Peptides against a protein of PDB entry 4A54. Designs and how they scored, part 2

Target 1, 94 residues: chain A of PDB entry 4A54
Amino acid sequence: MSVADFYGSNVEVLLNNDSKARGVITNFDSSNSILQLRLANDSTKSIVTKDIKDLRILPKNEIMPKNGTKSPSTNSTKLKSAETYSSKNKWSMD

## One batch from the design tools (peptide; made by RFdiffusion4, then SolubleMPNN; from b2_p29_1, 13 letters changed)

Design b2_p29_1_s4
Fold by OpenDDE base, seed 4:
Structure b2_p29_1_s4 (fold): chain B 94 residues (1-94), chain A 29 residues (1-29)
Amino acid sequence: as target 1 above (94 residues)
Amino acid sequence: KKKEEEKKKKEEREEKTKKLKEAIKKILE
């Protein structure tokens, strides 16, 4: 059984820093060991699997907490999306 | 009957969770 067999599953991921992420598994990069989740706001979060402390599959009917409803204060520290530092190659044309 | 069905669904999710964890573990090895 592969991770691909679980695409479309709603999961809660507990990270090593005790932060939590909830989303639907959309992809898994086996080469880089990255799990991709689609979040409730339709954004995509990439999680390095080595940073996963625990995970569980949620019921299909569990509405992903939209931003406004106080889900019980699981201190979901919003992992600030690592700003992809677009290395602006400042090509200084002399 | 409804409680039994909910219990069964929970057990199925737990089994699926175990399988997913194993699938991830195999890739990390």
Scores: peptide ipSAE 0.551, ipTM 0.879, DockQ to the pose 0.318
Fold by OpenDDE base, seed 1:
Structure b2_p29_1_s4 (fold): chain B 94 residues (1-94), chain A 29 residues (1-29)
Amino acid sequence: as target 1 above (94 residues)
Amino acid sequence: KKKEEEKKKKEEREEKTKKLKEAIKKILE
């Protein structure tokens, strides 16, 4: 089974610095060992796999918390998103 | 029972989580 089999899954990632990120798995770069998550604000976060302490798949009905918000279903604290960039659609008009 | 269904769903997610972690680990090896 490959990481690609889990694309679309909502996950919570615990990093080595004890920060957390939540998002949908959109891509995995095996060459660079980078996991990409789409966050609740539609931005993309790239996580280096070696920085992952733990992860879990979240329920499908769970609403992903936006930056600075708590999850209503899991009573999770505010998520720290350090490296987040907006996903730019190639077909978006300037 | 709703509670039993919830338990089953939780177990399923835990198994999926395990598989995902294993998939990542295999790439790092």
Scores: peptide ipSAE 0.548, ipTM 0.879, DockQ to the pose 0.387
Fold by OpenDDE base, seed 5:
Structure b2_p29_1_s4 (fold): chain B 94 residues (1-94), chain A 29 residues (1-29)
Amino acid sequence: as target 1 above (94 residues)
Amino acid sequence: KKKEEEKKKKEEREEKTKKLKEAIKKILE
């Protein structure tokens, strides 16, 4: 399967720097190995694939965290920026 | 039944996640 098969999927990405991003996969730049996510604020975040530590596909009905809000899915998740958030707890794939 | 359905959906997501991870891994190779 290719990454394109997952376009439209809502994902949470853990980066190597332990920051998190949540969004819908909208594009993949094969030339540069960059994954593009549409965030809750409708902005686009570009993630270099090599910087991905882990990821998971979220339920379709799960609401993405917005800037200035607490993540509804994880109480320990804090938004540090419009595009990135962190969790006080250890990363979980569950 | 609802609990079972939710479990099934979770398992499907986990499988999809695995496939996505594999796809990404192949890109990095």
Scores: peptide ipSAE 0.556, ipTM 0.880, DockQ to the pose 0.405
Fold by OpenDDE base, seed 3:
Structure b2_p29_1_s4 (fold): chain B 94 residues (1-94), chain A 29 residues (1-29)
Amino acid sequence: as target 1 above (94 residues)
Amino acid sequence: KKKEEEKKKKEEREEKTKKLKEAIKKILE
């Protein structure tokens, strides 16, 4: 199982300096061992994994304090797969 | 039934947490 399997999970991270961060796992940089969290204010926080003292997954219903801005509906920008319009050049031979 | 379901959900989260920690640990190794 990879960290990618947990993308979208709400987590609370306790750091070695006893500070806490709460957010959604958006990315993990395996090369640099950096965990990226989307915070309640829609900013991204990068956490070096070695600085993590403890971590827990939060229940889905734990209301991240929505600062009143509507969590932008993650419009899953459907990356419209560029329909490669294979322009079938129908070479109509006359 | 609600308490049992809540307990089950908690256990599932704990298991997921453990798996996530293990996944992170494997990358650090």
Scores: peptide ipSAE 0.555, ipTM 0.880, DockQ to the pose 0.385

## One batch from the design tools (peptide; made by RFdiffusion4, then SolubleMPNN)

Design b2_p30_3_s2 (from b2_p30_3, 14 letters changed)
Fold by OpenDDE base, seed 5:
Structure b2_p30_3_s2 (fold): chain B 94 residues (1-94), chain A 30 residues (1-30)
Amino acid sequence: as target 1 above (94 residues)
Amino acid sequence: KEEEEKKKEEEKRKKLTEELKKALKEILEK
């Protein structure tokens, strides 16, 4: 499997310095071996893979403390299907 | 039933974790 298969997964990363980071995998730079995590505060943390001591995928229900920013209810703006009202302008040629 | 389901989910998560570790390791070794 590729790292891309795990995009959107919530992970806890233990670094070699014994610090921990928690976030959602948003990207992986294969050229530089950099894992990008979106943190609870919506910031992005870049982690060099060689600095990872251990990691684990967290349960989906372990809600990263969503900052109470209500995910904007994607009001499914009903794409009002532009009813192409073909207004047949009947040009009455008088 | 709920406890068994939770255990199965944990096992799946453990397997996925190992696969992610493997994927990262394979990149570091290339």
Scores: peptide ipSAE 0.571, ipTM 0.883, DockQ to the pose 0.421
Fold by OpenDDE base, seed 3:
Structure b2_p30_3_s2 (fold): chain B 94 residues (1-94), chain A 30 residues (1-30)
Amino acid sequence: as target 1 above (94 residues)
Amino acid sequence: KEEEEKKKEEEKRKKLTEELKKALKEILEK
């Protein structure tokens, strides 16, 4: 099988420096042996294959822990649309 | 039956993991 057969798979990668990365395989650069992962924050991490100590495919149901980036409470400033009550003064010019 | 199904899915994932490792290794050796 080719690496391309695993595009869309969620993986955990253990690097030689003992750091870990989790993401979906989006691309593989065969010329440079670079694995690209889309992370939970929608950023892309490029990993040189030689730096991979170990990896595993995660179950589809394992929701990548969205680091609870506290959705910035978009203080939806409810712009109270000032209902400009256009008082149509119906000036009946009779 | 549910536990058996879970075990089968885990084995499939393990096999896929090994195939991915093999695919990556093959590229590094070329």
Scores: peptide ipSAE 0.575, ipTM 0.883, DockQ to the pose 0.393
Fold by OpenDDE base, seed 2:
Structure b2_p30_3_s2 (fold): chain B 94 residues (1-94), chain A 30 residues (1-30)
Amino acid sequence: as target 1 above (94 residues)
Amino acid sequence: KEEEEKKKEEEKRKKLTEELKKALKEILEK
């Protein structure tokens, strides 16, 4: 099998410096032996294959730990549901 | 049955991991 057969796979890469990277395999440069991963923040990390100590394919359902980039607090402006005050106009005919 | 299915999936993933490692090693040796 070629590395290209694994495009779209979610992987954890352990580097020789004991750092870890998690991402989806998006590309492989065979000329330079560079593996490209798309990270959880949608950035791309290039890894030299020689620097890889170990790797594993992750389950599809394993959510990459979001680095605590504060999800922009979508100010859920609570759309104040306009309580339609049904003004019951009681026409009191006096 | 569910535990057995999870184990089979893990084994498949392990096999795929080894194939990926092999593919990367073959490139480094060329």
Scores: peptide ipSAE 0.575, ipTM 0.883, DockQ to the pose 0.406
Fold by OpenDDE base, seed 4:
Structure b2_p30_3_s2 (fold): chain B 94 residues (1-94), chain A 30 residues (1-30)
Amino acid sequence: as target 1 above (94 residues)
Amino acid sequence: KEEEEKKKEEEKRKKLTEELKKALKEILEK
């Protein structure tokens, strides 16, 4: 299986510095081995794979703790398909 | 039945976790 098969999965990542990150896998840069997570605040965190000590996939229903706001109800938020930004290097040779 | 279903889901999640770890490890070794 490829890392791309896990796009949209909610994960908890333990880093080598003992810090933790929770988020949804949105992208993986294979050239640089960078895993991108979307966090609860809709920001993106980039994690170098070599800095990962451990990780686990979380249940889909596990709402990331937002500071103070009540978890809205389990409505099936359509995981918008991560549009594969095909970086078409349109090298327009004039 | 509900407890058994939760256990099965947890086992599936554990398996998926190991597969993800394997996929990441394979990239690092390449």
Scores: peptide ipSAE 0.540, ipTM 0.883, DockQ to the pose 0.430

Design b2_p30_3_s4 (from b2_p30_3, 14 letters changed)
Fold by OpenDDE base, seed 1:
Structure b2_p30_3_s4 (fold): chain B 94 residues (1-94), chain A 30 residues (1-30)
Amino acid sequence: as target 1 above (94 residues)
Amino acid sequence: KEKEKEEKEKEELEKKTEELKKALKEILEK
C-alpha cells in the first residue's frame, strides 16, 4: 500500500516537537519524504516524515476547526476530549 | 446498531491509520 492511497484523508499529525497539525493529505514527495497537508485555512503545510511522532486518520465528519467564525452559539458541544492517543497506536519510529 | 456501526467505523479508521503509518515507515527505511 502506498501513501498515495490515502490522498484526501483528513489526518492529525503529532510532530516530534509536540506540535500538532491537522489537514487533508494532498501530496507525498517520496524523494524527500515530505507529506503535504492542506490546512483549514487552505494553506499547505509540508511535513518531513522523520519529524512525525504519531498520526491518525480522522473521520470525514470531523470538521477542521475553521479559524474565523466566532459562532457565539452557546451550545458547548463538548468537543469530545481529544481521545487520548491510545498508547497502543504510538508509531515509534525507533 | 448505531453503536456497533460507530465502533466498526473506528476500527476501520484505526486499521487505515496503521496502514498509513506502515507505508510511511517503509519509505523512511528505504
Scores: peptide ipSAE 0.560, ipTM 0.885, DockQ to the pose 0.330
Fold by OpenDDE base, seed 4:
Structure b2_p30_3_s4 (fold): chain B 94 residues (1-94), chain A 30 residues (1-30)
Amino acid sequence: as target 1 above (94 residues)
Amino acid sequence: KEKEKEEKEKEELEKKTEELKKALKEILEK
C-alpha cells in the first residue's frame, strides 16, 4: 500500500518534539518524505516523516475542534475530495 | 450490538493506522 491510499483520512500526528497536529492527509512528497495535512483552519501543514513519533487515523466524523465554535452537528459534511493537485512538474524543456 | 459495531470500527481504524505506519516506514527505509 502507498501513502496515497490514505489521502482524505483524518489523522492525529504526534511529533518527536511532543507537539501534536490534526488534519486531513492531502498530499505526500515522496522525494522529501513530507506529509501534508489540511488543518481545521484550512491551512496546510507540512510534516517531515522522520519527525513523526506516532500517528493515528481518526473517525471521519470526528470534527477538528475549531477555536471556540460549537462542535458542528453530525451532519455528513461530504469532505469534498481534495482534487489531487497533480503537480505535474512539466519541466517543458522546450 | 451498538457497542460491538463501535469496537469493530475502532479495530478497522487501528488496522488502517498500522497500514499507514507501515507505508511510511517503507518509504523511510528506501
Scores: peptide ipSAE 0.545, ipTM 0.885, DockQ to the pose 0.448
Fold by OpenDDE base, seed 5:
Structure b2_p30_3_s4 (fold): chain B 94 residues (1-94), chain A 30 residues (1-30)
Amino acid sequence: as target 1 above (94 residues)
Amino acid sequence: KEKEKEEKEKEELEKKTEELKKALKEILEK
């Protein structure tokens, strides 16, 4: 079973610093072991898996807590979204 | 019937949670 099988699941994550984050799993970077959560305010939080103390999947009907929960300011290393620069090879047929 | 359904749903969520934890752990150990 892969982490991808849980995309779209609503989760509560307990971090090693005892802070909590709640969101929907949108992506997992296996190379860097980074879990991406979409929060209630539609922002994305990246969590390093090693910083997770515990987690649980929440019922679908459980309302995502509004962002008033102090998201631990994990230094958002702005993982530059690999913008798939679709190299539009504009073959200019001159 | 409703209580039994709620208990089954809770058990399913717990099972899924453990599966997710296992999947994350497996990646960290590789």
Scores: peptide ipSAE 0.557, ipTM 0.885, DockQ to the pose 0.367
Fold by OpenDDE base, seed 2:
Structure b2_p30_3_s4 (fold): chain B 94 residues (1-94), chain A 30 residues (1-30)
Amino acid sequence: as target 1 above (94 residues)
Amino acid sequence: KEKEKEEKEKEELEKKTEELKKALKEILEK
């Protein structure tokens, strides 16, 4: 089988420096032996195959742990509930 | 039955993993 047969697979790659990468295999450069992964943030990471210590294919349903990118604290601007000024139009008919 | 299905799925993923490793290794050895 070729590496191309695994395009679209979600993988966890352990590198020789003990760092990990998780992503979907999008491409493989056979000339340079470079594996390309699409990461959870839609960025692409290129990994030299010789730097791979180990890898595993993940189940399709495994949600890549979102690295806790601090969701930018959307300052929940408390939309101050527009005080419904119930202007009681007291139509005083004197 | 559900446990057996999960085990089979795990085995399939392991097999696919080894196939991918083999494919990568073959490229490195060429």
Scores: peptide ipSAE 0.585, ipTM 0.886, DockQ to the pose 0.382

Design b2_p30_5_s1 (from b2_p30_5, 17 letters changed)
Fold by OpenDDE base, seed 4:
Structure b2_p30_5_s1 (fold): chain B 94 residues (1-94), chain A 30 residues (1-30)
Amino acid sequence: as target 1 above (94 residues)
Amino acid sequence: EAEKKRKEAEEKKKKKEEEKKKKEEEEKKK
């Protein structure tokens, strides 16, 4: 399972400093291990994956309806359940 | 490395919370 499988997913990221960020996964830089989130205010936040304590995939019903920008319909696989991905799960970052 | 940074962040948070409690206790004694 690659980080790319979660592109367009709405996530809650818990950081090591206990701060939270919510946004849509827009990109992942494998070379630098940087996760890019688009926030509710359309700003972009880059997060180093080493600083992630926990990541939760939010159910589609918690996806804030962003007005009319066609989020590229990257195949929104029905993530049925909020899955919690701890950094201890071997994300095969190939 | 990530676990080390987590422990450092947790220790830093604990120290800040303890400092806040000390200040609040000192303010209650005035």
Scores: peptide ipSAE 0.107, ipTM 0.472, DockQ to the pose 0.017
Fold by OpenDDE base, seed 1:
Formats: structure tokens, C-alpha cells, sequence
Structure b2_p30_5_s1 (fold): chain B 94 residues (1-94), chain A 30 residues (1-30)
């Protein structure tokens, strides 16, 4: 599975400092290993993948608090369940 | 390198939890 397969997915990222970030995956920079999230306030957060302790994909029905911004109608793959992705998963960018 | 950062974070967490327990035990003795 590539990181691209998760574009537009809502995720919870647990960082090595035990902080949590929730947002939609908007981009991944493979060269710098940076995951970009769009947060509920429409701000963007860049996270270095080395700082990720754990990442879980949230089911589509877990309402991000809609601040009224148009979720881009990305064909969000119906992830039926929250899947936990350990950073041991080699995210290959094809 | 990511594993080293994880181990450092886990060690820092363990130290903070131990420090928190010591403070809570010291506060119970007053």
C-alpha cells in the first residue's frame, strides 16, 4: 500500500511526544518524508514521518468537526474500520 | 533512526511518569 492510497483519508497521528493530530492526508513528500495534514480549522500541519509513533485511519462516519469547509470530494476509499498503521509499515510511494 | 527517537521518547515518558508519582507521593505526605 502506498501513502497515495490514503489521500483524502481522515487520520489520527500519534507523535513520539505523545501529542495527537487529526486531519485529512493532503500530501506526502517522499523526499523529505513529510506527511501533510489538513486540520479541522483548515490549517495545514506538516509532520515528519520519523516523529510518528502511530497512525490510525478514522472511519468516514467519525465526524470531523465540520468547520464548514468543503471537504474536497476526493474519492475517499470506504475504509469501513479504523485501521492502525504502525510506522513499521514501509510506506512506499509508487 | 526512528527507533532511536521512539526509545528516547519512551525513556522521557518513563522519567516524567516517575517524577509525577514522586510529586503525588510527596503531596500525600503533607
Amino acid sequence: as target 1 above (94 residues)
Amino acid sequence: EAEKKRKEAEEKKKKKEEEKKKKEEEEKKK
Scores: peptide ipSAE 0.106, ipTM 0.476, DockQ to the pose 0.018
Fold by OpenDDE base, seed 3:
Structure b2_p30_5_s1 (fold): chain B 94 residues (1-94), chain A 30 residues (1-30)
Amino acid sequence: as target 1 above (94 residues)
Amino acid sequence: EAEKKRKEAEEKKKKKEEEKKKKEEEEKKK
């Protein structure tokens, strides 16, 4: 699974400093290993993947009400139940 | 590298928590 498979997904990121960030994955810079999250206030937060302790995908019903922008209908691969993805095992590009 | 940064962050947190406990104990002795 690539990071691209999670574009438009709402996620909670736990950082190594135990701070939490919640937002929608908008982009991933593979060269710099930077995950971009759109926050609830429409701001963008860049997170270095090395600083991620844990990442969980939030169910679609926990998406804070997006004002009106139709999320592109990326094929609903039923990402099952809140799977805690340890970002280290899934997004470690060797 | 990510594990080294995690351990360093955890050690910095433990040190701050111990410093906070020492200040709170010193304030209770006044």
Scores: peptide ipSAE 0.098, ipTM 0.461, DockQ to the pose 0.017
Fold by OpenDDE base, seed 5:
Structure b2_p30_5_s1 (fold): chain B 94 residues (1-94), chain A 30 residues (1-30)
Amino acid sequence: as target 1 above (94 residues)
Amino acid sequence: EAEKKRKEAEEKKKKKEEEKKKKEEEEKKK
């Protein structure tokens, strides 16, 4: 799983200092290991991943006050749970 | 490295809590 899989997700970040940040993941700088969050006030906060104690994905229904910037509809390609279509190979031998 | 920073942060919190308790105990003795 890449951090890119969580772009546009609303998250709560618990920092090592016990401070909390809530926001939408907008970017991840892999070179500097910096997570970028958009806060409820449309400000951007950069967090060094080394300072992250815990990261929780918030359910979409915990509407942080979306200032009405349309989350780009990341087509939630519902990862259809791979229903293992058990291909019933019904070998009808006549 | 993250674990080292976690441990350092936890030690810093423990020291701050101990300093807070010491102040509260000193205030209770006046």
Scores: peptide ipSAE 0.112, ipTM 0.457, DockQ to the pose 0.018

Design b2_p30_5_s4 (from b2_p30_5, 17 letters changed)
Fold by OpenDDE base, seed 3:
Structure b2_p30_5_s4 (fold): chain B 94 residues (1-94), chain A 30 residues (1-30)
Amino acid sequence: as target 1 above (94 residues)
Amino acid sequence: SAEEKRKEAKKKKEEEKKKKEEEEEKRKKE
């Protein structure tokens, strides 16, 4: 499974400092191990994957009010609601 | 020699590990 399979998914990221970030996965830089999230205010947050303690995929019914940019309908594999994933174990860094 | 058998056993284990890593990497690219 590639990180690309989760593009456009709404996620809650728990960081090692116990801070939380919520956003949509927009990009992953494999070279630098950086996950990019689009936040509710349309700002972008970059998170280094080493700083991620845990990542939860949010159910699609918690649609962040996206202003009308059609998320490219990447085949949203029905990620089961509320699956908790460790970024370290599930995502290929390639 | 007992030392030669230890070197061959290490080499075989390292080759088997490398083959398993390469097979896992191929399976992650599908």
Scores: peptide ipSAE 0.038, ipTM 0.380, DockQ to the pose 0.032
Fold by OpenDDE base, seed 5:
Structure b2_p30_5_s4 (fold): chain B 94 residues (1-94), chain A 30 residues (1-30)
Amino acid sequence: as target 1 above (94 residues)
Amino acid sequence: SAEEKRKEAKKKKEEEKKKKEEEEEKRKKE
């Protein structure tokens, strides 16, 4: 599993100084071992991987409170419940 | 010489650091 597999994932990074950073992985500089996070304020934070004590992937449903940039409304295509039109089999007994 | 032992110990630490960094990079590419 490469760091690239986690691009666009929301993560919580615990640093060696016990500080936490939360953000979306936007890039990884392999040459400098630097993880780039986009924070909730749309700023970027670069973290040296040596300073990372632990990294947790957050579930996609933990929407970081993006400030009010409307996540593109995933058009919840209301799957119109296909109303199974119960075909009234009108058995005409003639 | 005590100075040679100190140079060799520094070289060994630098090699170990480089190997650890390469192993970490390899682990992040897999």
Scores: peptide ipSAE 0.171, ipTM 0.513, DockQ to the pose 0.018; fails the geometry check
Fold by OpenDDE base, seed 2:
Structure b2_p30_5_s4 (fold): chain B 94 residues (1-94), chain A 30 residues (1-30)
Amino acid sequence: as target 1 above (94 residues)
Amino acid sequence: SAEEKRKEAKKKKEEEKKKKEEEEEKRKKE
């Protein structure tokens, strides 16, 4: 599974400091191991993967309030509603 | 040595796990 398979998915990221971030995966920098999230306020947050304790995919019904940008209708493969990804999961970028 | 057999069994399990992970990664690229 590449990080690209999760682009456009809503996620909750649990950090090592027990803080949480929620957003849509927009990009992954494989060179620097940085995950980019779009937040509810349309701002972007960059998270270093080493600081991630856990990541879960949110169900489609927990849609972040759409500020008016059309979510690209990427073929929503039914990501199983409860897959938690630990920081030990090797995120590869194809 | 019993310790050498444990080390070899651990290495063989790690190689088999790595081979399964590489085979699963190849199946996802088709």
Scores: peptide ipSAE 0.040, ipTM 0.386, DockQ to the pose 0.036
Fold by OpenDDE base, seed 1:
Structure b2_p30_5_s4 (fold): chain B 94 residues (1-94), chain A 30 residues (1-30)
Amino acid sequence: as target 1 above (94 residues)
Amino acid sequence: SAEEKRKEAKKKKEEEKKKKEEEEEKRKKE
C-alpha cells in the first residue's frame, strides 16, 4: 500500500513525544519523509514520519467538523475499519 | 542496555515480517 492510497483519509497520528494529531492526509513528501495533515481548524501540520510512533486510520463516519473548505475529492477508498499502521510501515510512493 | 537489545530484536523481527509481506504484495501485483 502506498501513502497515496490514504490521501483524503482521516487519521490519528501518535508521535514519539506521546502527543496526538488528528487530520486528513493532504500530501506526503517522499524526499523529506514528511506527512502533511490538514487539521480540524483548517491549519496544515507537517510531521516527519520518523517522529510517528503509530498512525490510525479513522472511519469516515467519525465526524470531523466539515469546515466547508474543499476537501480534495475524497476518492472514497472505503477504508472499512480503523487500521493501525505502525510507523515501521514503509510508506513507499511509487 | 537489555531494553535496547529487546527493541532491536523486535525491530528486526518486524522488519523481517515486513520484507515477507512486501514480497508477497509484489507477487500479487504481477
Scores: peptide ipSAE 0.033, ipTM 0.369, DockQ to the pose 0.048

